# Peptides against a protein of PDB entry 9IZ0, part 2

Target 1, 345 residues: chain A of PDB entry 9IZ0
Amino acid sequence: ITCLGSNGHTYKQLVKGGNDDLRQDAVMEQVFEQVNGFLRSYRKTSQRNLSMRTYKVIPLALKTGVIEWVQDTIPLGEYLDSAHKVYHPKEWSLSTCRKLIAEKQMEDLETRLKVYDLVCRHYRPVFRHFFLESYADPVQWFTTQTNYARSTAVASVLGHVLGLGDRHGQNILIDKTSGEVIHIDLGIAFEQGKKLPVPECVPFRLTRDVVDGMGITGVEGVFRRCMEFTLETLRREEDSLLSVLEVLRYDPLFSWLISPLRRMKKQKMQLENFNQPESGNITTDASRDPKIQRNNVSGESEAERAILKVRQKLSSTLSVEASVGELIRIAQDPSYLALMFCGWS

## One batch from the design tools (peptide; aimed at target 1 R98)

Design b1_p28_2_s3 (made by RFdiffusion4, then SolubleMPNN; its pose is not in this set)
Fold by OpenDDE base, seed 3:
Structure b1_p28_2_s3 (fold): chain B 345 residues (1-345), chain A 28 residues (1-28)
Amino acid sequence: as target 1 above (345 residues)
Amino acid sequence: KEKERKELLELLEKLEEREKKKKEELKK
C-alpha cells in the first residue's frame, strides 16, 4: 500500500499477513532506535554517523502488521548468487556447495573443515563487485564502501551484544544508494538461535563475501575501528541499555522465547537449504521434532538470563580492542564457519 | 580418514560432472 504521511511524504508500506509475529521485530527496532540515540550522543560514533539502519514495523495483531518497504535494497544472498554466476561462471553453484556441506554435516570437525576449504576453493568471494558495478564515481564508490563497513560494524556489535541470530544472506539487505546494511526478520534475539538444529556458532556474520565488500583493507580498516567505537559507546551506556531491556522484560507483547511457529519455519528453511529436492517424495514428516527437552523455562527466567548475558558481553574485563579482536577472530574462524549451513559466502 | 577422503572425492566428481552438464545446457 502507499500512504501519505502527516509530513506530506508518500511512503510505500507492506501489509504482512500470515505466520510472522511482527511484535518481536517491532521491539528490536525500538531497541535499535535507543542504541542509535547513544551512538549520536558519543563523539567517536557521532562523528562517523554510526547507526543501526532501522525500518518501521507496526504490529496490528498476532500475525499482521505494516512494515515499511525498504526502497532501493537487495538481499545480500540474492546479489551474491547472481554475481557469482557472472564473475565465476566456471566455479560451483550455490546449490552444489550447499549439498556438499549438508551431505557431510554429520561428519567430524576435521572432515567438515576439509569440505569447507574445498567449497571455499570452488566458490570465491564476489561482493567487492557490488561497489565497483554500482558506483562509477570514485568518491561515491569510496563513500558507499565506507558506509557498508561502518554499518556492518554497528550491526556486528549489536548482533553479538543482543544475541541476534539467523543473520544469513536473505536477512541482510544492502541499500543500493548508501551501501549500508539493513538487518530484517529480527525474530531471533538473545541467543535463541543457539537452540536451532543448526546452532549459530559465530557472534555475527563475517564470511568471506562480507569481508570482500570492505575492500582491500578487509576487517583491519574502517570495520575494526567502527566496531571498537560502537562497543565503547555500548559499554558507556550499559545501564541505559539494560534499563531499556528491563522495560521489555515486562512487555506482554515481547516473547523472550522463540515461537513454535517461527522455530518450525526456521527448521524448515534450514532443512530446505540442506535438502535440495531430489525428485524423491521425502515426506518431510514434521513429527520428528528431536526431543530437545522442553525444560519449562519460564519467559521470565529467559528474560533474566538474556539481560545477564548482555551485561556479561558489555563487561570491561578485556579492553575494547581485545574484545573486538577476539570477536573478529571467532567470526572468521573456519572451525565455526564450517559448522554453518552457509559459512563460505 | 581414508574412507572419508574417498567418499568426499567421489561426491566431488559427481558434483563437478553435474555442474559441467548444466553449463553445457546453458550454452545451447
Scores: peptide ipSAE 0.020, ipTM 0.428, DockQ to the pose 0.043
OpenDDE base, seeds 1, 2, 4, 5: peptide ipSAE 0.019, 0.000, 0.017, 0.000; ipTM 0.399, 0.239, 0.382, 0.317

Design b1_p28_2_s4 (made by RFdiffusion4, then SolubleMPNN; its pose is not in this set)
Fold by OpenDDE base, seed 4:
Structure b1_p28_2_s4 (fold): chain B 345 residues (1-345), chain A 28 residues (1-28)
Amino acid sequence: as target 1 above (345 residues)
Amino acid sequence: EEEERKKLLELLEELEKRREEKLEELRK
C-alpha cells in the first residue's frame, strides 16, 4: 500500500498478512535500536558509523501488520540467483546443487564434505559483481563495499549474540544505495534456528558469496575489525542489553520459542525447495490454531535460558580478537556449511 | 525426515564438542 504521511510524503508500506509474527520482528527491531544506541555511544563504533540497519514494523494484530517498504533494496538470494546465471551460465543450477546435497543428507560428515566441495566447485561466488555493476565510481565502489563489510559485521555479531535464525538469502536485503545489509523476518531468534528441520549450526551467515562481497581482503579487513569493535561494545553494554531482554521476558506477546506451525511451514518449504524449483504460493488454509497451552512455566524457563545464552556469548573469558576469530572460523567451516541449506552461496 | 534430523543432530553435537575443546585450548 502507499500511505500519505502527515508531512505530505508518500510512503510505500508492505502489508503482511497470514502467519508472520510481526510482533517478534517489531521487538527485535526495538532491540536493534537499543544496540544502535550502544554503538553510537562507543567511540570505536561511532567513528565507523556502525549500526544494525532497521526498518519500521507496526504489528496490527497477531498475524497482520505494516512493514515499511525498504526502498532501493534487493534480496541477496535474488541477486545471487540472477548473477550466477549471468557470470557462470555453464555452472550448475541452484536446484542441481540442492539435489546433490539432499541426496547425501543421511551420509557421514566426510561424504557430505565431498559433495559440498563438489557443489562449491560447480557454483562459484559472484557477489563481488554487485559492487562492480552498481558503482562505476571507484570511491563510491570502495565506500559501498566498506559499508557492506561494516553492516555485515554488525549483523553477524548481533545475529550471533541474539541467536538470529532463518538467515537465508531472501531474509537479507542489500541496500543498493549504501551497500548495507538489512535483515528481515526476525521471527527466529534465541537459537530457535537449531529447532528447524535443517538446524542452523553457524553463528551467522558467512558463506562464500557473503565473503566475496567484502572484496579482495575478504574477512581479514574491515569485516573482522568491525566485528571486534561491535563485540567489544556489546560486552561493555552487557548489563544494558540483558536489561532490554529481561523486559521481553515479561512480554506475554513475545515468543521465546519457535511456534510448531512456523516450524512445520519451514519444513514444508524446505521439502518443497528440495523437490520442486517453482514458487508455489502456498495458500495457507486457515487450519484452526490448536490452543497450544502455553504452559507459562515453560516460557519463563525458556526466556531465562535464552538470556543465560546471551550472557555466555558476551563472556570475556576469551579476548575479543580470539572470540571473533573463532566465530569467523566456524561460520566459514565446511564441516558446518556442508550441513546447512545453501551453505555454498 | 526424523532419521535425517537425528543424524544431523549427532553430527552437530560432535562439531559442538570439537568447538568446546578448541575454545578450551584457546583459554590456556
Scores: peptide ipSAE 0.238, ipTM 0.818, DockQ to the pose 0.027
OpenDDE base, seeds 1, 2, 3, 5: peptide ipSAE 0.022, 0.005, 0.171, 0.232; ipTM 0.447, 0.304, 0.766, 0.805

Design b1_p28_4_s1 (made by RFdiffusion4, then SolubleMPNN; its pose is not in this set)
Fold by OpenDDE base, seed 1:
Structure b1_p28_4_s1 (fold): chain B 345 residues (1-345), chain A 28 residues (1-28)
Amino acid sequence: as target 1 above (345 residues)
Amino acid sequence: EEEEKKKKEEEEKKREEALKKLLEKLEK
């Protein structure tokens, strides 16, 4: 749908229909806008224009809403799949890599590490080419790569603190104009990604291609420093951030838990990426929707636990530098990436 | 088009078989 704004600009809007709880996305976008307020107020973050890129979400009902269409974007995963075919046509397909990781998903860590290393040797990073292809002017190239590293740093800190899950390459958009990242499908938050069929083990996505996009310095330089300034800002504004999250504790429609339906949908999407489309009519008899008695008592306890985990992640027990150093280490650790659905790219 | 798709599927199958043989060597 195209809407005319009161400012005379036309905005494309996506009407999302289906079982997707857009209220979760709308709430997380409101939290990001509050955090953007903190980033604008703090000198070290404001001087670098650090922000989480937001998009407008208008929930119309529990299962339907309007999302602002983010113009001039591409999904990271779509770019990477296309670029790998161009730059490394003799390497393995993304399908081959996925099948191999899946076939060994139930094996021990040692076997999974060997498989991950093998996949990594046959599927090399290409994301540096995004900036080289898109920005022929050296100043524009440097600016957009810097914006990418900055926006990825903000998103990485926020993703860790808020426990954002399901950060695969289709849920991360790249703005082709600015080089900034835009995170979408925010309905897996507060570490509910650990409850997925393939548990999320990393604090944020920092795969080899995510790092390759940062240029020759990788994580060392703009990215690390911007993570440090972002975490320093969030620690300073801890009480303000917790107060924003406490408002959500009293929202009876906010889901602190992954819904079984969403878990099953993600499980199906994972399985469909593993199986060739054999045209088998698996009539999944959807008839046993267990009436999840929303025991209000369980929701409040999960909200309190989620807020406590946010507070723990903002703890000043370690320096900002030590905390960021450990997060970067864990996010790049092969022992965690080998356990992920797509940890190689 | 269909022959080229079939040829790509056959090349992908050969890659999967070569990969299985490589994995069987890494598990030994």
Scores: peptide ipSAE 0.018, ipTM 0.384, DockQ to the pose 0.023
OpenDDE base, seeds 2, 3, 4, 5: peptide ipSAE 0.016, 0.000, 0.005, 0.013; ipTM 0.403, 0.285, 0.340, 0.340

Design b1_p28_4_s2 (made by RFdiffusion4, then SolubleMPNN; its pose is not in this set)
Fold by OpenDDE base, seed 4:
Structure b1_p28_4_s2 (fold): chain B 345 residues (1-345), chain A 28 residues (1-28)
Amino acid sequence: as target 1 above (345 residues)
Amino acid sequence: EREEEERRRREEEERRKALEERLAKLDK
């Protein structure tokens, strides 16, 4: 929809209806705005204009709301699929890669690593081309690539600390003007991604294409340094961040647990993205409700666990450099990426 | 300086252990 603002400007807005709990997104955006306050207050982060890019979310009801349409954006996954067809037309399709990874999902790690390596050889990174195509001026190219690396660093640290899940290429937008990343669909947080049918094993998305977008220095340039400054800021503001999260503990609108419906929706989307539409009437006999072990973990116990895990991630036992180094290592480790739904791109 | 840095490291390691024990109690 297009809304006329009180200022006479027209704003495009996305009305999202159906099964999406926009309240989770709205709460996470509020947490990001608080973190952006901390990043603005600290000299090392403010001098670099480090921020988590936010978008306006107005929840209207349990399953409906208005999202700001972020103009001049593209989903990372949409760009990568299109660019891969252009730059590597002889390589495997994304569908072929997904199918091969799915067929081996129940196999051992060694078999999954072999299939992941095979997929990686037949699906090469292309995300560097986004910057090369979009910015003819070398200064604009360098600036936008720098902004991408900075925003990705902030999102990676914050995504790890808050345990943001479901960071697939459709949930990461690229701003075509600034090169910054915008994370959307924030309803899987506080490590609830580990409870998905395909559990998340990496702290944040740092796939080969995410790294390819950083240019020739990859992770060792602006990205690593901006992760370090971001983590240093969050460690400094630990008590402030924990206080923000404690407010959410008592928010009746916030769910510390992934809803069974959202889990089932994500499971179906994972399965449907693996099945080509062969017209087989799979009568999903609804009777095999996997006994979700109702660990009667009270919502309060999950909130406490989440807050304690945030505190654990902010521990200064390791230097900022050592902690960031380990996070970057884990996020790029083939042994974890091979376990993901789409760890190759 | 060195003694204060060692003290801070010990306090942080104790805080980490206490946190890990609390998490391990919630994971049972």
Scores: peptide ipSAE 0.110, ipTM 0.729, DockQ to the pose 0.015
OpenDDE base, seeds 1, 2, 3, 5: peptide ipSAE 0.083, 0.092, 0.093, 0.088; ipTM 0.714, 0.721, 0.706, 0.719

Design b1_p28_6 (made by RFdiffusion4)
Pose (drawn by RFdiffusion4):
Structure b1_p28_6 (pose): chain A 304 residues (1-257, 299-345), chain P 28 residues (1-28)
Amino acid sequence: ITCLGSNGHTYKQLVKGGNDDLRQDAVMEQVFEQVNGFLRSYRKTSQRNLSMRTYKVIPLALKTGVIEWVQDTIPLGEYLDSAHKVYHPKEWSLSTCRKLIAEKQMEDLETRLKVYDLVCRHYRPVFRHFFLESYADPVQWFTTQTNYARSTAVASVLGHVLGLGDRHGQNILIDKTSGEVIHIDLGIAFEQGKKLPVPECVPFRLTRDVVDGMGITGVEGVFRRCMEFTLETLRREEDSLLSVLEVLRYDPLFSWLGESEAERAILKVRQKLSSTLSVEASVGELIRIAQDPSYLALMFCGWS
Amino acid sequence: EEEEEEEEEEEKEAFEEELEEMEEEAEE
């Protein structure tokens, strides 16, 4: 529902009747805003202008809340389905990949990796072409590319820290003229998903297409540097963060999918921010564990 | 063993439901 504005600008409101965890999304957005404040009060984490982008959430009811449909965007999942067909029509469709992996579900590890390798060989990455031929001449394109890389890196590090759940393309919105990513529908949090009926391996969203969209350079450069600066900044302001997560723990609003998984979850948050391992080594291991095909094969259908 | 079989059936059903949802959403 799109309304005008007194200043003359239209605002789009996405109202949902489905039982999306909009209250959990709201409190997560509050945490994200406070993180933006942390990144604001520091030299390195603000020269890059890095921020985990937040979209305003106004949940009138958990089942029937209303959120801000962000200014003109194309969701990642709804995108690169048309781009896949237009750019690579000869290669296989999503139908062949999907249920072919569906045949992979009951198979062993080697079979799962083999079929995944085959399908991934068939479907070359295509998201790299969104930033080309869409935004503008090269300066604006590069600014948008670095904005996407920064925003996705910060969002991913934060999601791994807070154990964010679903990370399909249907839950990612790319801005357009700016390039900052907006994660949507973050209902599953505090390590909720891996432990699904169907298990997962990847800690944060990192497909082949996503790393292809970061540029010619994969996730080694601006992405890794933004991630490691984010990790160090989050560690330096760790006490305030755990204070925020504690106040989330003691209220019965945040979903942590007496004693609760929230305690263990924040302990794992502390471990993830623990200074025992160097931050650079932590970022390296995170990139490896999110990029390796062995982990990616078991994730789920698609996710090429 | 029966508990393991029930768990495998529940995982398969959840997989199929998630896949059908993705297919329906992709068709839209």

## One batch from the design tools (peptide; made by RFdiffusion4, then SolubleMPNN; aimed at target 1 R98 L196; its pose is not in this set)

Design b1_p29_4_s1
Fold by OpenDDE base, seed 2:
Structure b1_p29_4_s1 (fold): chain B 345 residues (1-345), chain A 29 residues (1-29)
Amino acid sequence: as target 1 above (345 residues)
Amino acid sequence: PRIPSLEELLREAEERERREREERERLEE
C-alpha cells in the first residue's frame, strides 16, 4: 500500500499477512532499538555511529501488520544474482549451484566439501562491484563501503547473540544510499534456525560475497574492529539486554519457538528450488498434530533457555578479540558453509 | 536439460583447469 505522510511525502508500506509472524519482527526491532541505545551510550561504538539498521513494524494482528518499506534498497540476493550474470557470464548459474548442493545434501561431509569447493570455483564473489558501480566519487565509495562493513559487523554480532536465523540474500537488504545492511523477516531467532530442515550452523552470514563487499581488507580492519566494539558494548550492557529479553518472556504473543507452518513453508521452498521429483521420505513429521497447544510451559522453558544462551554468548571467559576471532573463523569455515543451503554466496 | 553428475562436473572442471594452465604456459613461452 502507499500511505501519504503528514509531510506530504508518499511512503510505500508492505502489508504482510498469513503465516509470517510480524509480531516477532516488531519485537526484534524493539530489541534492536534498545541495543542501538547501548551503542550510542558507549564511546567506542558512538564515535563510529554503530547501529543496527531498523525498520518500522506495526502489528495489526498476531500475524498481520504494516511494515515500512525501506526505499532505495535492494535485496542482497537480487543484486548478487544479477551481478554474477554480468561479471561472470561463463560461470554456473545460481540454480545450477543450488541443485548440486541439494543433490549431495544427504552425502557425507567430504563429498559436500568437494561440491562446495566446486561451486565456489564456478560462482566467484562479485559484491565489491556494488560499491564500484554505485559510487563514482572516491569519498562516497569509501564512506559507503565503510558503512557496509560497520553495519554488517553490528548485524553479525547481534545476529549471533540473538541467534537470528534465515539470513538468506532476500532477507538482507542493502541501502543504496548509505551502504548499510537492513535485516528483514526476523521470525527465526534464538537459534530456531537449527530446527530448520537444513540446520543453520554458522553464527551469522559471512559468505564470500558478504566479505567481497568489505573491500581489499575483507574481514580484517573495519569489520573485525566494529564487531569487537559491538560485542564489548553488549557485554557491558549484558544485564540491560537480558532485562529487555525477560520482558519478552512475559509477552504472551511472542513465540520463542519456530512456527510449524513457517518450518513447513521453508521446507517447501527448499524442495521447490530442487525440481527433483524424488519423494525422498522427508518425514514431514506431520504427525506433530497442529493442535499441539502452545503449552505455556514449553514457551517459558524455551524463553529461559534462550536467555541462558544469550548470557553464555556474552560471557567474558574469552577476550572480545578472541571471541570475535572465533566467530569470524566459524562463519567462514567451509565445513559449516558446505552444510548450508546457500553457503557459497 | 539433465543436470550433470558431480563426476561429470569434476571432470569438466579438471579439464578446464588443465586447458587454462596449458594456455598460461603457452603465453609464458
Scores: peptide ipSAE 0.025, ipTM 0.508, DockQ to the pose 0.013
OpenDDE base, seeds 1, 3, 4, 5: peptide ipSAE 0.017, 0.018, 0.000, 0.023; ipTM 0.425, 0.409, 0.270, 0.443

Design b1_p29_4_s4
Fold by OpenDDE base, seed 1:
Structure b1_p29_4_s4 (fold): chain B 345 residues (1-345), chain A 29 residues (1-29)
Amino acid sequence: as target 1 above (345 residues)
Amino acid sequence: PTIPSYEELLKEAKKEEEKKKEEEKKKLE
């Protein structure tokens, strides 16, 4: 729908209908706006205009809402799929890569690493071309690539600290004007991505294409330094951030757990991305509902565990530099990326 | 393979940082 704002601007809005709890997105966007306040308060972050890009989410009901349409954006995964076909037309398709990783999903780590390496050799990074194609002026090129590295650094720290899951290429938008990243579909938070059928094992998305977009310095340039300044700011504002999260502990409509419905929907989307021919007779024998022991872990006990994990991630036990160094190492480690649904791009 | 807990990763990172500090101290002695 198109809405006229009080400022006379027309805003395109997406009305999302479905089983997706848009309230989770609205709450996480409020947390990001508070964090953006902290980033504006400190000289090291404010001088670099470090922020998490936000969008307006208005929940109309538990499962329905209006999302402000982010204009002039493209999903990272949509750009990458198109760019790989243009720059590497003789390489493997994204579908072929997905199929090979899926066929080996139940195999040992050594076999999965061999398949991941094979896929990586036949599907090379292309995201550097986004900046070269879109920004012919060297100043615009440098500015937008810098904005990309900065916004990715902020999103990586926040994504780790808040345990944001489901960070696939369709849930990360690129602003074509600024080069900044915009994260959408925020309903998998507080490490609930580890409960997915393919568990998430990286702190944030730092795949080969995400790094290729940073240019010749990769992670060692603007990205690392902006992660360090962001983590330094969040450690200083630990009590303020925890106080914002404690308000959510008492919100009876906030889900600290992934819903069984959302888990099943993500499982179906993972399976549908595998062009397995529907051999029709998967009788969903609903009878072997694995007794997910409803450990009646009260929603309060899950909130307390989530807040404790946020506190642990903000711990000063390691230096900011050592903590960021380790996060960057783990996020790029082939032993983790080979376990991911789409760790090669 | 068990996905390492964040606590296990912190324990390994702390051991590596302590080892690097000991190696840097031994290079300065």
Scores: peptide ipSAE 0.032, ipTM 0.566, DockQ to the pose 0.016
OpenDDE base, seeds 2, 3, 4, 5: peptide ipSAE 0.017, 0.018, 0.014, 0.016; ipTM 0.392, 0.354, 0.419, 0.460; seed 3 fails the geometry check

Design b1_p29_7_s1
Fold by OpenDDE base, seed 4:
Structure b1_p29_7_s1 (fold): chain B 345 residues (1-345), chain A 29 residues (1-29)
Amino acid sequence: as target 1 above (345 residues)
Amino acid sequence: MEEEERRRREEEERRRKEKEEEERRRLLL
């Protein structure tokens, strides 16, 4: 839809209809706005303009809402699929890579690592080309690549601390003007990504293409230092951040748990991305609900566990540098990436 | 005296510009 603002400007908006509750997205965007307040308050983060890119979300109902249309953006996964076909036309298709990983999904870690390595050798990184194609001026190229590394660092720390899940390439937008990342579809938070049919085992997305976009320095320099400054800020503001999350504990509309419907929808989308539509009527007999023992864990007890886990991630037991170093190591570890739906790009 | 004071001011201005450029480089990283 297009709305006319009181200022006489026209604003494009996306109406999302479906089984996704945009209230969770709206709440997470409010948490990011508060964190952006903390990042502006500290010299080390403010001088670098460190922020989580936000967008406006207006939930209208349980199944309908309006999202701000972020202009001049592309999904990371859409760019990577297109660029890979251009720069590596003799390598494997994304569908071939997905199929091989899926065929080994139930196998041991050693077998999954061998298939992951095989896929990595036949599907090389291309995301550096985004900056080289888009910015002919060396100053613009350097500025946008720096903005990308900074924005990715902030999003990585926040994604880890808040336990953001479902961080696939379609849920990460790239701003074509600034090079900044914009995270969308925020309805899987507080480590609920571990409850997906393919569990997310990494703290944030730091795949080979995400690193390739940082240029010749990779994770070293801008990205690492901006993660350190962001984590230092969040550790200093621990009580303020926990107080913001405690307000959500009392929000009767906020779900600390992934809904069974959202879990089933993600399961179907993961399965459908493996099957080209061979026209076969699979009557899914929906009658095998495994009796999940309703441990009556009150919604309050799940919120308390989530807040406790955020506090644990902000612990000063390790230095900022050691903590960031370990997060970067885990996020790039093949033993975790081989377990992901798309850990190779 | 005046030429030494001019050289001192030019050296202080050079050190200031080098420090501002180093701070700018540290802000870009």
Scores: peptide ipSAE 0.045, ipTM 0.444, DockQ to the pose 0.006
OpenDDE base, seeds 1, 2, 3, 5: peptide ipSAE 0.034, 0.038, 0.034, 0.038; ipTM 0.462, 0.441, 0.445, 0.442

Design b1_p29_7_s2
Fold by OpenDDE base, seed 1:
Structure b1_p29_7_s2 (fold): chain B 345 residues (1-345), chain A 29 residues (1-29)
Amino acid sequence: as target 1 above (345 residues)
Amino acid sequence: EEKKKEEEERKKKEEEEKKRREEIEKLLE
């Protein structure tokens, strides 16, 4: 829909309906606004204008709502697929890479690493070109690349701490004006991504293309330092953050568990992204839902476990620098990326 | 005691994961 604002500007809005619960997105955006308050209050983060980019989510009913259309954005995965065809026209297609990774999904780690390395050699990073193409002015180029590295650092720390899942290239938008990242589809949180058919093993998305966008310093520049300052702020505000999350424990509309429907939808989307439309009636007899024993883990006990994991991730047992160093290492580790649905880009 | 067990189990997982990485690095060389 298109809405006329009170300021005379026309805003596009996405009306989302059907089976998608927007309440989870709205709640996570509220948590991000609280965290943005902490980032503004702390000198080290405030001086760098560190924030999680937010978008307005208005739940209208249990499965319907209005999402603010973030203007002047592109999905990271859409840009990367387009740019890869331009800069590397002789390399493998994204569909070929996906197919090879999927064919080896049930194989041992050694075999999966060999396939991941092979895919990486035939699908090189291109995300640096986003900044080189979009910004002819060197000051604007440097500013937008810096904003990208800063926003990615904040999103990486928050994504780890809150256990944000489903961080594929279509759920990460790039603001074409600022270079900032905007995370969308926040309905997989508190490590529920580990319950996906392809478990998420990385703390956040730090693939080769995500790093290529940071320029020549990669992770060892603005990104690392901004992760450190963000984590330092969250550790300082641990009790405040936990108090915000405790309010969600008692929200009957917040689901601490991934819905079976959402899991099945993600499983289908993972499978359908491999099939070109060969008209083969794969009557996948969806009737054999393996009786995953619904251990009636009460939503309350999962909320408590989620809050305990957030507290553990904010632990001061390691220095900020050591904790960030470990997170960056794990997020780039081929042994984890080779296990992911799309760990190469 | 539980915190100490969790920390020992974390260290053990970190060592197992370190060994697994060293094995992976040797497989990538």
Scores: peptide ipSAE 0.029, ipTM 0.477, DockQ to the pose 0.018
OpenDDE base, seeds 2, 3, 4, 5: peptide ipSAE 0.016, 0.015, 0.015, 0.006; ipTM 0.422, 0.418, 0.431, 0.307

Design b1_p29_7_s3
Fold by OpenDDE base, seed 1:
Structure b1_p29_7_s3 (fold): chain B 345 residues (1-345), chain A 29 residues (1-29)
Amino acid sequence: as target 1 above (345 residues)
Amino acid sequence: EEKKKEEEKKKKKEEEEKKLEELVKKLLE
């Protein structure tokens, strides 16, 4: 839908309907706006214009709403697939890499590491070309690459602290004007990504292509320093952030747990991305309902557990530099990336 | 005994590498 604003500008709006709960996205965007307030109040973050890019979500009913369409964006995964075909036309396709990782998903870590290394050798990073192609002016190139590294640093810290899951290349948009990242589909938060059929093992997405977009310094310099300043701000504002999350504890519409339907839908999407449509009648023998022990863990006790994990991630037991150093190390560790659905790009 | 364990480890590694090569061929066809 296209709406005319009171300012005379036309806005494209995405109307989402169906089984997807937009309340989760709307709540997470409200948390990001509060965090953006903290980032604006702190000198080290304000001087760098550090923010989480937000978009407007208006839930209209339990499963319907209006999402602001972010203009002039591209999904990271869409750019990477197209650019890889241009720059490396003799390397493996994304579908071949996905199929190989999936066929070995049940193997031991040593086998999965060998498969991951093999995929990495036949699918090289290309995301640096986004900035080189899009910006002919050296000042614009440098500015947009810097904005990308800053935006990715803020999103990485917030994604870790809030336990934001499902950070695949289709859920991360790149702004073609600013180079900033926009995170979408925020319905997997507070480490519920660890409950997916392929558990998330990294604190945030820091794959080879995410790093290649930072330029020749990679994670060192702008990205690392902006992570440090963001984490320093969140530790300073811990009580304020926890107070915002405590309000959500009492919101009966906020889901602290991944819904069984959303889990099944994500499982199906993970499996369908491996099946080329060979017309095999997968008789969904619905009989192996794994007894999801509905541990009737009250939604309240899961909220309390989520808040305790946020507090633990904001702990000052380690320095900001040591904490960021360990997060960057874990996010790039092949032993974790080899276990991911798409850890190579 | 150590030499037998090293030969078994080497043989297992060669069998795993061969299975990986066969899988890669089948994915590129």
Scores: peptide ipSAE 0.017, ipTM 0.390, DockQ to the pose 0.024
OpenDDE base, seeds 2, 3, 4, 5: peptide ipSAE 0.012, 0.020, 0.016, 0.012; ipTM 0.290, 0.470, 0.382, 0.361; seed 3 fails the geometry check

